# Peptides against a protein of PDB entry 3HTU, part 16

Target 1, 75 residues: chain A of PDB entry 3HTU
Amino acid sequence: RRPEEWGKLIYQWVSRSGQNNSVFTLYELTNGEDTEDEEFHGLDEATLLRALQALQQEHKAEIITVSDGRGVKFF

## One batch from the design tools (peptide; aimed at target 1 T25 E28 E62)

Design b2_p18_1_s4 (made by RFdiffusion4, then SolubleMPNN; from b2_p18_1, 9 letters changed)
Fold by OpenDDE base, seed 4:
Structure b2_p18_1_s4 (fold): chain B 75 residues (1-75), chain A 18 residues (1-18)
Amino acid sequence: as target 1 above (75 residues)
Amino acid sequence: KLEELLKKIKEKVKEKEE
């Protein structure tokens, strides 16, 4: 899958899962319990980042970088 | 570590919204 395709899958999960918190660390998005049943679980962070960057271009997400790591806010 | 990172990220988001 291309990063854009991963982004689509991720955003579909965000949109359909009824999440009450749209802010995630990159780690919990691919390694957390909430996404264990998703196709993108276990996705490498580099590919995840590219996927989220694709969503960011569509104004569906914003990647947040702090000193200790990265996260994402979905819109 | 995860909870601390989440806190920092959420704080960063909040600051950007202000």
Scores: peptide ipSAE 0.211, ipTM 0.731, DockQ to the pose 0.837
OpenDDE base, seeds 1, 2, 3, 5: peptide ipSAE 0.156, 0.210, 0.195, 0.160; ipTM 0.680, 0.730, 0.722, 0.687

Design b2_p18_2 (made by RFdiffusion4; failed a check: the pose's geometry)
Pose (drawn by RFdiffusion4):
Structure b2_p18_2 (pose): chain A 75 residues (1-75), chain P 18 residues (1-18)
Amino acid sequence: as target 1 above (75 residues)
Amino acid sequence: EEELKEKAEEAAREKEEE
C-alpha cells in the first residue's frame, strides 16, 4: 500500500472523530491505545512519515519536529 | 511518550501565537 493510500485512511479517521485540529505523535498513531483497532495500527514510522508528507502537500496536515521525535497536526 | 506528546502540543501552540 502506497504512502498516499495510508494518508487517505489516516485522514478519514481523524476527520470522523472530530479531531480536525488535533496534534498527535507519530508513535501514538501506529502504536497508541486509541488506534488499537484501527487499520493503520502497526504501520512503520517511515511509511507513516511519507503518508503524512502526502497529506501536508494537500494542506491536510503539518508535520512537527520536536527534538527526539515527530508529531503531526491535522486540518 | 507522554513528554513527547506535551512537547508537540506546546510547539503547535507557540506557532499559532506567532

Design b2_p18_2_s1 (made by RFdiffusion4, then SolubleMPNN; from b2_p18_2, 8 letters changed; failed a check: the pose's geometry)
Amino acid sequence: MDELLEKAKKKAEEKEKE

Design b2_p18_2_s2 (made by RFdiffusion4, then SolubleMPNN; from b2_p18_2, 7 letters changed; failed a check: the pose's geometry)
Amino acid sequence: MEELKKKIEEKVKEKEAE

Design b2_p18_2_s3 (made by RFdiffusion4, then SolubleMPNN; from b2_p18_2, 12 letters changed)
Fold by OpenDDE base, seed 2:
Order: sequence, then C-alpha cells, then structure tokens
Structure b2_p18_2_s3 (fold): chain B 75 residues (1-75), chain A 18 residues (1-18)
Amino acid sequence: as target 1 above (75 residues)
Amino acid sequence: MEKLLEEIKKKVEEEEKE
C-alpha cells in the first residue's frame, strides 16, 4: 500500500471509531489495544509517519512533536 | 508512554489557545 492508502484506512477508523479523544501517540495508534483488529495495526512507524503526512496535506491530521516523541491529532 | 501522551495533549491544548 502507498502511504496515502494507509492514511485513508487510518482516517476511516478514526472517523468511525467513536473515540472520545482524537489525539494519539504514534505507538498507541499502531500498537494499542484499540486498533488490534485494524489492518494498520503493527505498521512500522516510518510508514505510519508517511501516511500521517499524507493526511496532514489534506488537513485531516496534524503531527505533533515533543521532546519525548511524536503524536497525531485527527480532524 | 503515558508521559508522552500527556505532553502531546498539553501541547495540543496550548496550541488551541494560541
């Protein structure tokens, strides 16, 4: 899959999941319990980042960087 | 991991106020 295709899958999950918080660490997005049944579970962080960057270009996400790591906010 | 999440949430909150 291309990064934008992964991004689409991720965003679809976010939109349908009913999560009460749209902010995630990159780790919990691909390794957390909430996404265990999703195709993108276990996705390597490098590919994930590219997928999120694609979503960011579409104004559907914002990658957030702090000293201890990175996360993402979905819109 | 929880510390990272809290830092991210904190930054989001700060950015929303700006």
Scores: peptide ipSAE 0.287, ipTM 0.771, DockQ to the pose 0.881
OpenDDE base, seeds 1, 3, 4, 5: peptide ipSAE 0.274, 0.278, 0.280, 0.223; ipTM 0.763, 0.770, 0.768, 0.719

Design b2_p18_2_s4 (made by RFdiffusion4, then SolubleMPNN; from b2_p18_2, 9 letters changed)
Fold by OpenDDE base, seed 2:
Order: C-alpha cells, then structure tokens, then sequence
Structure b2_p18_2_s4 (fold): chain B 75 residues (1-75), chain A 18 residues (1-18)
C-alpha cells in the first residue's frame, strides 16, 4: 500500500471508532490495543509518518512534535 | 509512553487555544 492508502485506512478507523479523544502517540496508534484488529496495526513508523503526512496535507491530521517524541491529532 | 501522550495532548490544547 502507498502511504496515502494507509492514511485513508487510519483515518477511516479514527472516524468510525467513536472515540472522544483524537490525539495519539505514534506508538499507540500502531501498537496499541485499540488498533489490534486493524490492518495498520504493526505498521512501521517510517511508513506511518508518511501516511500521516499525507493526511496532514489534506488537513485531516496534525503531526505534533515534542521534546521526546511525536504524536498526531486527527480532525 | 503515557507521559509522552500527556505532553502531546497538552501541546495540542495549547495550539488549539492559540
């Protein structure tokens, strides 16, 4: 899959999950219990970043960088 | 990991307020 395709799958999950919190660390997004049944579970971080960057270009996500890591906010 | 999430959420809120 292309990064854009991964981004689509991730965003679809976010939209359907019904979660009130739309902020994730990159790790919990692909390694957390909440996404164990998703196709993108276990996705490598490099590909994940590219996927999220694609969503960011569409204004569907924002990659957040702090001193000791990164996360993402979905819109 | 939870500390990182906290920091990310805090930054997200700060940017939202701004």
Amino acid sequence: as target 1 above (75 residues)
Amino acid sequence: MEELLKKIKEKAEEEEKE
Scores: peptide ipSAE 0.404, ipTM 0.827, DockQ to the pose 0.878
OpenDDE base, seeds 1, 3, 4, 5: peptide ipSAE 0.388, 0.396, 0.397, 0.399; ipTM 0.823, 0.825, 0.822, 0.826

Design b2_p18_3 (made by RFdiffusion4)
Pose (drawn by RFdiffusion4):
Structure b2_p18_3 (pose): chain A 75 residues (1-75), chain P 18 residues (1-18)
Amino acid sequence: as target 1 above (75 residues)
Amino acid sequence: KEEDEEIVEEKLEEEEEK
C-alpha cells in the first residue's frame, strides 16, 4: 500500500472523530491505545512519515519536529 | 506552533516513561 493510500485512511479517521485540529505523535498513531483497532495500527514510522508528507502537500497536515521524535497536526 | 511543539514534547515524555 502506497504512502498516499495510508494518508487517505489516516485523514478519514482524524476527520470523523472530530479531531480536525488535533496534534498527535507519530508513535501514538501506529502504536497508541486509541488506535489499537484501527487499520493503520502497526504501520512503520517511515511509511507513516511518507503518508503524512502526502497529506502536508494537500495542506491536510503539518509535520512537527520535536527534538527526539515527530508529531503531526491535522486540518 | 510553539504550543503544538510543547504538546508533542509532553506526549513523547509520557511515552518514554511507559

Design b2_p18_3_s1 (made by RFdiffusion4, then SolubleMPNN; from b2_p18_3, 6 letters changed)
Fold by OpenDDE base, seed 5:
Structure b2_p18_3_s1 (fold): chain B 75 residues (1-75), chain A 18 residues (1-18)
Amino acid sequence: as target 1 above (75 residues)
Amino acid sequence: MEEDKEIVREKLEEIKKK
C-alpha cells in the first residue's frame, strides 16, 4: 500500500470510531489496544508518518512534535 | 497547538511508565 492508502484506512477508523478532533501518539495508532484489529496495526513508524503527512496535506490531520516524540490530531 | 502538545506529552509519559 502507498502512504496515501494507509492514510485513508487510518482516517476511516478515526471517523467510524467517532474520534475526530482527538489527539493520539503515533504509538497508540499502530501499537495500541484500540487498533489491534485494524489493518494498519503494526505499521512501521516511517510509513505511518508518511501516511499522516498525506492526511495533513488534505487538512485531515496535524502532526504534533514534542521533545519526547510525535502525535497527531485528526479533524 | 500548545494544548495539543501538552496532551501528546502526557500520553507519551503514560506510555513510558508502562
Scores: peptide ipSAE 0.643, ipTM 0.886, DockQ to the pose 0.945
OpenDDE base, seeds 1, 2, 3, 4: peptide ipSAE 0.636, 0.633, 0.640, 0.641; ipTM 0.883, 0.882, 0.884, 0.885

Design b2_p18_3_s2 (made by RFdiffusion4, then SolubleMPNN; from b2_p18_3, 7 letters changed)
Fold by OpenDDE base, seed 5:
Structure b2_p18_3_s2 (fold): chain B 75 residues (1-75), chain A 18 residues (1-18)
Amino acid sequence: as target 1 above (75 residues)
Amino acid sequence: MEEDKEIVKKKLEEIKKK
């Protein structure tokens, strides 16, 4: 899958679960209990980041960088 | 953004403790 395809799957989950406007760490998205049944569970961080960057270009997400790691807010 | 950054920081700290 291309990064934008992964982004689509991730955003679909966010929307279906009613978590728009929520903030996640990257770890929560790919390693969290809430996404265990999702295809993107276990996705490597590099690919995840590219997927989120694709969503960011569409103004559907904002990547948040702090000293200890990264997160993302979905819109 | 600042508030969201604090949320991310807290979440990361929580994960670190687990």
Scores: peptide ipSAE 0.653, ipTM 0.889, DockQ to the pose 0.941
OpenDDE base, seeds 1, 2, 3, 4: peptide ipSAE 0.648, 0.648, 0.648, 0.650; ipTM 0.886, 0.887, 0.887, 0.888

Design b2_p18_3_s3 (made by RFdiffusion4, then SolubleMPNN; from b2_p18_3, 7 letters changed)
Fold by OpenDDE base, seed 5:
Structure b2_p18_3_s3 (fold): chain B 75 residues (1-75), chain A 18 residues (1-18)
Amino acid sequence: as target 1 above (75 residues)
Amino acid sequence: MEEDKEIVRKKLEELKKK
């Protein structure tokens, strides 16, 4: 899958689960309990970041960088 | 953005404690 395709799957999950306007760490998305049954569970961080960057270009997400790591807010 | 950054910081801190 291309990063854009992964982004679509991730955003679909966010939307279906009613978590728009929620903030996640990158770890929560790919390693958290809430996404264990999702296709993107276990996705490597590099590919995840590219997927989120694609969503960011569409104004569907904002990547948040802090000293200890990164997170993302979905819109 | 600052409020969201703080949320991310707190979440990351919680992960470190696990």
Scores: peptide ipSAE 0.649, ipTM 0.888, DockQ to the pose 0.937
OpenDDE base, seeds 1, 2, 3, 4: peptide ipSAE 0.643, 0.640, 0.642, 0.647; ipTM 0.886, 0.885, 0.885, 0.887

Design b2_p18_3_s4 (made by RFdiffusion4, then SolubleMPNN; from b2_p18_3, 9 letters changed)
Fold by OpenDDE base, seed 5:
Structure b2_p18_3_s4 (fold): chain B 75 residues (1-75), chain A 18 residues (1-18)
Amino acid sequence: as target 1 above (75 residues)
Amino acid sequence: REKDKEIVRKRLEEIKKK
């Protein structure tokens, strides 16, 4: 899958679960309990980041960078 | 934006502690 395809899957989950406007760490998205049954669970962080960057270009997400890591807010 | 950053910081800290 291409990054934008992963982004689509991730955003679909966010929408279905009603978690728009919520904030996640990158770890929570791919390693959290809430996404265990999702196809993107276990996705490597590098690919995840590219997927989120694709969503960011569409104004569907904002990547949040702090000193100890990254998170994302979905819209 | 700073508010969201703080949320992320706290979450990262929680994960680190586990």
Scores: peptide ipSAE 0.655, ipTM 0.897, DockQ to the pose 0.942
OpenDDE base, seeds 1, 2, 3, 4: peptide ipSAE 0.638, 0.646, 0.651, 0.651; ipTM 0.893, 0.895, 0.896, 0.896

Design b2_p18_4 (made by RFdiffusion4)
Pose (drawn by RFdiffusion4):
Structure b2_p18_4 (pose): chain A 75 residues (1-75), chain P 18 residues (1-18)
Amino acid sequence: as target 1 above (75 residues)
Amino acid sequence: EEAERELKRRAEEEAERR
């Protein structure tokens, strides 16, 4: 599955729950306790990072750099 | 677990600065 297809699925999960301006760690998206039964749970951070970069190009997400890791804000 | 909570708080603080 390509980066942008994960990106569409990630974006849909964020939009439907009312988290349209929420900030997430990349870890919590693929390994957190809220996303356990989500389809993208277990996705590697490299592919997730690319899926997020595709969303950023569509102005649907902003990747945040915080020293020892990565996060993301969705719009 | 604590390291992830700290990372989340840092990410929220950085988002507020933008």

Design b2_p18_4_s1 (made by RFdiffusion4, then SolubleMPNN; from b2_p18_4, 10 letters changed)
Fold by OpenDDE base, seed 4:
Structure b2_p18_4_s1 (fold): chain B 75 residues (1-75), chain A 18 residues (1-18)
Amino acid sequence: as target 1 above (75 residues)
Amino acid sequence: SEKLKELMEKAKEEAKKR
């Protein structure tokens, strides 16, 4: 899958899961318990980041980058 | 990291307001 395709899957999960919290660390998205059954679970962080960047261009997400880690806010 | 945690907490708080 291309990054934008992963982004689509991720956002579909966000939209359908009814999550009260729309903010995740990148680790939580791919390694957390909430996504264990999702196809993107275990996705490498580099590919995940590219996927989220695609979503960000669509104004569906905002990537939070700090020195010691990254997160994302979904819209 | 502590900084990431802080930013994430702030972001979560803002998300709840929407």
Scores: peptide ipSAE 0.115, ipTM 0.679, DockQ to the pose 0.279
OpenDDE base, seeds 1, 2, 3, 5: peptide ipSAE 0.107, 0.095, 0.095, 0.106; ipTM 0.664, 0.679, 0.655, 0.664

Design b2_p18_4_s2 (made by RFdiffusion4, then SolubleMPNN; from b2_p18_4, 12 letters changed)
Fold by OpenDDE base, seed 5:
Structure b2_p18_4_s2 (fold): chain B 75 residues (1-75), chain A 18 residues (1-18)
Amino acid sequence: as target 1 above (75 residues)
Amino acid sequence: KKKLEELKKKIEEKAKEL
């Protein structure tokens, strides 16, 4: 899958699970309990980041960087 | 997961500005 395709799957989960406007660490998205049944669970962080960057271009997410890691807010 | 929890809190605080 291309990053854009992963982004679509991730955002579909965000939308159908009512996670709009929610915030995650990158680790939570791919390794957390909430996404265990999702196809993107276990996705490598590098690919995840590219997927989120694709969503960011569509104004559906914003990647948040702090001193000790990254996260994302979905819209 | 204390480090992860702290990271989450920092991200949440920054997210309030978005």
Scores: peptide ipSAE 0.705, ipTM 0.920, DockQ to the pose 0.888
OpenDDE base, seeds 1, 2, 3, 4: peptide ipSAE 0.702, 0.699, 0.699, 0.704; ipTM 0.918, 0.917, 0.917, 0.919

Design b2_p18_4_s3 (made by RFdiffusion4, then SolubleMPNN; from b2_p18_4, 10 letters changed)
Fold by OpenDDE base, seed 4:
Structure b2_p18_4_s3 (fold): chain B 75 residues (1-75), chain A 18 residues (1-18)
Amino acid sequence: as target 1 above (75 residues)
Amino acid sequence: KKKLEELKKKIEEEAKKR
């Protein structure tokens, strides 16, 4: 899958899952309990980042970088 | 794990600033 395709799958999950919080660490998305049944679970962080960057271009997400890691806010 | 929780908090705080 291309990063854009991964991004689509991730955003579909965000949209349908009814999450209380739209902010995630990158680790939560690919290694967290909430996504264990999703195809993107276990996705490498580099590919995840590219997927999120694709969503960011569509104004569906914003990647947040802090001193000790990265996260994302979905819109 | 606690580090991840702290990271999450920092990201949430940063998100609120934007």
Scores: peptide ipSAE 0.688, ipTM 0.916, DockQ to the pose 0.877
OpenDDE base, seeds 1, 2, 3, 5: peptide ipSAE 0.683, 0.685, 0.683, 0.651; ipTM 0.913, 0.914, 0.914, 0.899

Design b2_p18_4_s4 (made by RFdiffusion4, then SolubleMPNN; from b2_p18_4, 13 letters changed)
Fold by OpenDDE base, seed 5:
Structure b2_p18_4_s4 (fold): chain B 75 residues (1-75), chain A 18 residues (1-18)
Amino acid sequence: as target 1 above (75 residues)
Amino acid sequence: MEKLKELLEKVKKKAEEL
């Protein structure tokens, strides 16, 4: 899958999950319990980042960088 | 887990500015 395709899958999950908080660490998205049944679970961080960057271009997400890691906010 | 929680809190805090 291309990064854009991964991004679509991720965003679909975010949209249908109905979660209260739209903020995640990158680790949570691919290694968290909430995504265990998703195709993108276990996705390498590099590919994940590119997927999120694709979503960011569509204004559907914004990657957040902090001192000791990264996260993402979905819109 | 604690380290992850700390990261999450930092991310959430930063996200509040978005």
Scores: peptide ipSAE 0.510, ipTM 0.871, DockQ to the pose 0.866
OpenDDE base, seeds 1, 2, 3, 4: peptide ipSAE 0.498, 0.508, 0.500, 0.504; ipTM 0.867, 0.871, 0.868, 0.871

Design b2_p18_5 (made by RFdiffusion4)
Pose (drawn by RFdiffusion4):
Structure b2_p18_5 (pose): chain A 75 residues (1-75), chain P 18 residues (1-18)
Amino acid sequence: as target 1 above (75 residues)
Amino acid sequence: SEAELKERAETAAEEKEE
């Protein structure tokens, strides 16, 4: 599955829960306790990072750099 | 830790909005 297909799925999960301006760590998205039964749970950080970059090009997400890791804000 | 990382990401997002 390509980066942008994950990006669409990631975006849909965020939009439907009312988290349209929520900030997430990349880890919590693929390994957190809220996304356990989500389809993208277990996705590697490299592919997730690319899916997020595709969303950023669509102005649907902003990747945040915080020293020892990565996060993301969705719009 | 993961909790500290989440707090730092939220602070960074709020500071950029200001």

Design b2_p18_5_s1 (made by RFdiffusion4, then SolubleMPNN; from b2_p18_5, 11 letters changed)
Fold by OpenDDE base, seed 5:
Structure b2_p18_5_s1 (fold): chain B 75 residues (1-75), chain A 18 residues (1-18)
Amino acid sequence: as target 1 above (75 residues)
Amino acid sequence: SLEELLKKIKEKAEEAEK
């Protein structure tokens, strides 16, 4: 799958799950309990980042970076 | 820790939303 395809899958999960908290660390998305049954679980961080960047271009997400890590906010 | 990181990210997200 291409990064943008992964992004699509990730965003579909975000939309369907209807989670109250739309902010995640990159680790939570691919290693968290909430995504254990998702195809993108276990996805490498590099590919995940590219997927999220694709979503960011579509204004569906915003990658947030802090001094000690990165996360993402979904819209 | 993961918890601390989440806190920082969420705080920054809130700030960015303003």
Scores: peptide ipSAE 0.171, ipTM 0.718, DockQ to the pose 0.814
OpenDDE base, seeds 1, 2, 3, 4: peptide ipSAE 0.129, 0.164, 0.171, 0.132; ipTM 0.670, 0.708, 0.713, 0.672

Design b2_p18_5_s2 (made by RFdiffusion4, then SolubleMPNN; from b2_p18_5, 10 letters changed)
Fold by OpenDDE base, seed 5:
Structure b2_p18_5_s2 (fold): chain B 75 residues (1-75), chain A 18 residues (1-18)
Amino acid sequence: as target 1 above (75 residues)
Amino acid sequence: SLEELKEKIEEEYKKKLE
């Protein structure tokens, strides 16, 4: 899958599960309990980041960087 | 911890909105 395709799957989960306007760490998106049954669970962080960047271009997400990690806000 | 990191991310986002 292309990063854009992964982004689509992730955002579909966000929307269907009612997680819009929520903040996630990158870790919990791919390693958390809430996404264990999702196709993107276990996705490497590099690919995840590219997927989220694709969503960011569509104004569906914003990647947030802090000193000790990264997260994302979904819209 | 994961919770601490998430809190920092949330705070950073709020700061960007100011």
Scores: peptide ipSAE 0.410, ipTM 0.839, DockQ to the pose 0.898
OpenDDE base, seeds 1, 2, 3, 4: peptide ipSAE 0.395, 0.398, 0.386, 0.400; ipTM 0.833, 0.835, 0.831, 0.834

Design b2_p18_5_s3 (made by RFdiffusion4, then SolubleMPNN; from b2_p18_5, 11 letters changed)
Fold by OpenDDE base, seed 4:
Structure b2_p18_5_s3 (fold): chain B 75 residues (1-75), chain A 18 residues (1-18)
Amino acid sequence: as target 1 above (75 residues)
Amino acid sequence: SLKELQEKIKKKYKEAEE
């Protein structure tokens, strides 16, 4: 899958699970309990970041970077 | 911890909105 395709899957989960306006660490999106049943669970962070960047271009997400890690807010 | 990191991210986002 391309990053854009992963982004679509991720955002579909966000929308269907009512996680809009929620903030996640990148780690919990792919390694957390909430996404264990999702296709993107276990996705490498590099690909995840590219997927989220695609969503960011669509104004569906905003990536947040801090010294200790990265996160994302979905809209 | 993941919780601590999440809170840091949330706080940073809030600060960016201010």
Scores: peptide ipSAE 0.125, ipTM 0.641, DockQ to the pose 0.874
OpenDDE base, seeds 1, 2, 3, 5: peptide ipSAE 0.116, 0.120, 0.114, 0.119; ipTM 0.640, 0.638, 0.630, 0.640

Design b2_p18_5_s4 (made by RFdiffusion4, then SolubleMPNN; from b2_p18_5, 9 letters changed)
Fold by OpenDDE base, seed 5:
Structure b2_p18_5_s4 (fold): chain B 75 residues (1-75), chain A 18 residues (1-18)
Amino acid sequence: as target 1 above (75 residues)
Amino acid sequence: SLEELKEKIIKKAEEEEK
C-alpha cells in the first residue's frame, strides 16, 4: 500500500470509531490496544508518518512534535 | 513514558487550537 492508502484506512478507523480523544502518540496508533484489529496495526513508524503526512495535506490530521516524540491529532 | 509523552502532545495540540 502507498502512504496515502494507509492514511485512508487510518482515517476511516478514526471516523467510525467514535472516540472522544482524537490525539494519539504514533506508537499508540499502531501498537495500542485500540487498533489491534485494524490492518494498520503494527505498521512501521516511517510508513505511518508518511501516511499521516498525506492526511495532513488534506487537513484531516496534524502531526504534533514535542521534545521527546511525535503524535497526531485527527480532525 | 508514553503516558507523559501523550500528555505533552495533548497540551501542544491544545495550545495550537487556542
Scores: peptide ipSAE 0.599, ipTM 0.878, DockQ to the pose 0.870
OpenDDE base, seeds 1, 2, 3, 4: peptide ipSAE 0.588, 0.595, 0.590, 0.595; ipTM 0.874, 0.876, 0.875, 0.877

Design b2_p18_6 (made by RFdiffusion4)
Pose (drawn by RFdiffusion4):
Structure b2_p18_6 (pose): chain A 75 residues (1-75), chain P 18 residues (1-18)
Amino acid sequence: as target 1 above (75 residues)
Amino acid sequence: DAELKAMAEEAWAEKEAE
């Protein structure tokens, strides 16, 4: 599955829950306790980063760099 | 992960304040 297909799915989960301006760590998205039964749970950080970069090009997300890791805000 | 999320929320709040 390509980066942008994960991007669509990631974006749909965020939008439907009312988290349209929420900030997430990349880890919590693929390994957190809220996304355990989500389809993207267990996705590697590299592919997740690319899916997020595709969303950023669509102005649907902004990747945040915080020293020892990565996060993201969705719009 | 909780510490990292708190830092990410702080960094974003600082950007909104600018």

Design b2_p18_6_s1 (made by RFdiffusion4, then SolubleMPNN; from b2_p18_6, 14 letters changed)
Fold by OpenDDE base, seed 4:
Structure b2_p18_6_s1 (fold): chain B 75 residues (1-75), chain A 18 residues (1-18)
Amino acid sequence: as target 1 above (75 residues)
Amino acid sequence: MEELLKKMKKKVEEEEKK
């Protein structure tokens, strides 16, 4: 899958899962319990980042960078 | 990881206040 395709799958999950908190660390997005049943679970962080960057271009997400790591806010 | 999430939320909050 291309990063854009992963982004689509991720955002579909965000949109349909009824999440009450749209902020995720990159780690919990692919390694957390909440996404264990999703196709993107276990996705490498590099590919995940590219997927989220694609969503960011569509104004569907914003990647958050702090000293200890990265995360994302979905819109 | 918990601390990272807190930092992220804080950063988001700060941006929203601007």
Scores: peptide ipSAE 0.188, ipTM 0.723, DockQ to the pose 0.836
OpenDDE base, seeds 1, 2, 3, 5: peptide ipSAE 0.187, 0.176, 0.166, 0.144; ipTM 0.723, 0.712, 0.705, 0.680

Design b2_p18_6_s2 (made by RFdiffusion4, then SolubleMPNN; from b2_p18_6, 13 letters changed)
Fold by OpenDDE base, seed 3:
Structure b2_p18_6_s2 (fold): chain B 75 residues (1-75), chain A 18 residues (1-18)
Amino acid sequence: as target 1 above (75 residues)
Amino acid sequence: MEELLEKMKKKLEEEEAK
């Protein structure tokens, strides 16, 4: 799958689960309990980041980078 | 991880305020 395709799947989950306007660590998205049944569970962080960057271009997400790690807010 | 989330939220608020 292309990053854009992963982004679509991730955002579909966000919308369906009512997680819009919520903040996640990147770890929570791919390793958390809430996404265990999703296709993107276990996705490597590099691919995840590219997927989120695609969503960010569409103003559907904002990647948050701090010294201790990375996260994302979905809109 | 909870501490990280708070740091992220703070950064987001600061960026939105600019």
Scores: peptide ipSAE 0.141, ipTM 0.681, DockQ to the pose 0.695
OpenDDE base, seeds 1, 2, 4, 5: peptide ipSAE 0.097, 0.114, 0.115, 0.123; ipTM 0.640, 0.648, 0.655, 0.656

Design b2_p18_6_s3 (made by RFdiffusion4, then SolubleMPNN; from b2_p18_6, 11 letters changed)
Fold by OpenDDE base, seed 3:
Structure b2_p18_6_s3 (fold): chain B 75 residues (1-75), chain A 18 residues (1-18)
Amino acid sequence: as target 1 above (75 residues)
Amino acid sequence: MKELLEKMKELLEKKEAE
């Protein structure tokens, strides 16, 4: 799958689960309990980041970087 | 998990400050 395709799957989950306007660490998205049954569970961080960047271009997400980690807010 | 939660809090605070 291309990053854009992963982004689509991730955002579909966000929408279905009512997680819009919520914040996640990148680790939570791919390793957390809430996404265990999703196809993108276990996705490598590099590919995840590219997927989220695609969503960010569509104004569906915003990647957040702090000194000791990264996360994302979905809209 | 505690560290992860703290990072989540920091991320949220940063987003709210933007």
Scores: peptide ipSAE 0.095, ipTM 0.644, DockQ to the pose 0.444
OpenDDE base, seeds 1, 2, 4, 5: peptide ipSAE 0.087, 0.090, 0.068, 0.073; ipTM 0.634, 0.642, 0.617, 0.630

Design b2_p18_6_s4 (made by RFdiffusion4, then SolubleMPNN; from b2_p18_6, 11 letters changed)
Fold by OpenDDE base, seed 3:
Structure b2_p18_6_s4 (fold): chain B 75 residues (1-75), chain A 18 residues (1-18)
Amino acid sequence: as target 1 above (75 residues)
Amino acid sequence: MEELLKKMKEKLEEKEKE
């Protein structure tokens, strides 16, 4: 899958799950309990970042980088 | 955005322990 295809799958999960808090660390998106049954669970962080960057271009997500790691807010 | 950054930093500290 291309990064933008992964982005689509991720955003579909976000939209369908109805998350009240749409802020995630990159780690919990691919390693957390909430996504254990999703195809993108276990996705490497480099590919995940590219997928989220594709969503960011569509204003569907905002990647947040802090000194100790990265996260994302979905819109 | 400062509040969001703070929240994210706290989550990162809790979730991504080495």
Scores: peptide ipSAE 0.125, ipTM 0.654, DockQ to the pose 0.073
OpenDDE base, seeds 1, 2, 4, 5: peptide ipSAE 0.090, 0.077, 0.085, 0.086; ipTM 0.630, 0.617, 0.627, 0.623

Design b2_p18_7 (made by RFdiffusion4)
Pose (drawn by RFdiffusion4):
Structure b2_p18_7 (pose): chain A 75 residues (1-75), chain P 18 residues (1-18)
Amino acid sequence: as target 1 above (75 residues)
Amino acid sequence: SDEELLKAEAELAAAEKE
């Protein structure tokens, strides 16, 4: 599955729950306790980073750099 | 924890930028 297909699924989960301006760590998205039964749970950080970059090009997300890791804000 | 600290720093960075 390509980066942007994960990106569409990631974006849909965020939009439907009312988290349209929420900030997430990349880890919590693929390994957190809220996304355990989500389809993207277990996705590697590299593919996730690319899916997020595709969302950023669509102005649907902003990737945040915080020293020892990565996060993202969705719009 | 480390993850909680990273989440808090990410939320602060987003608020400062706004």

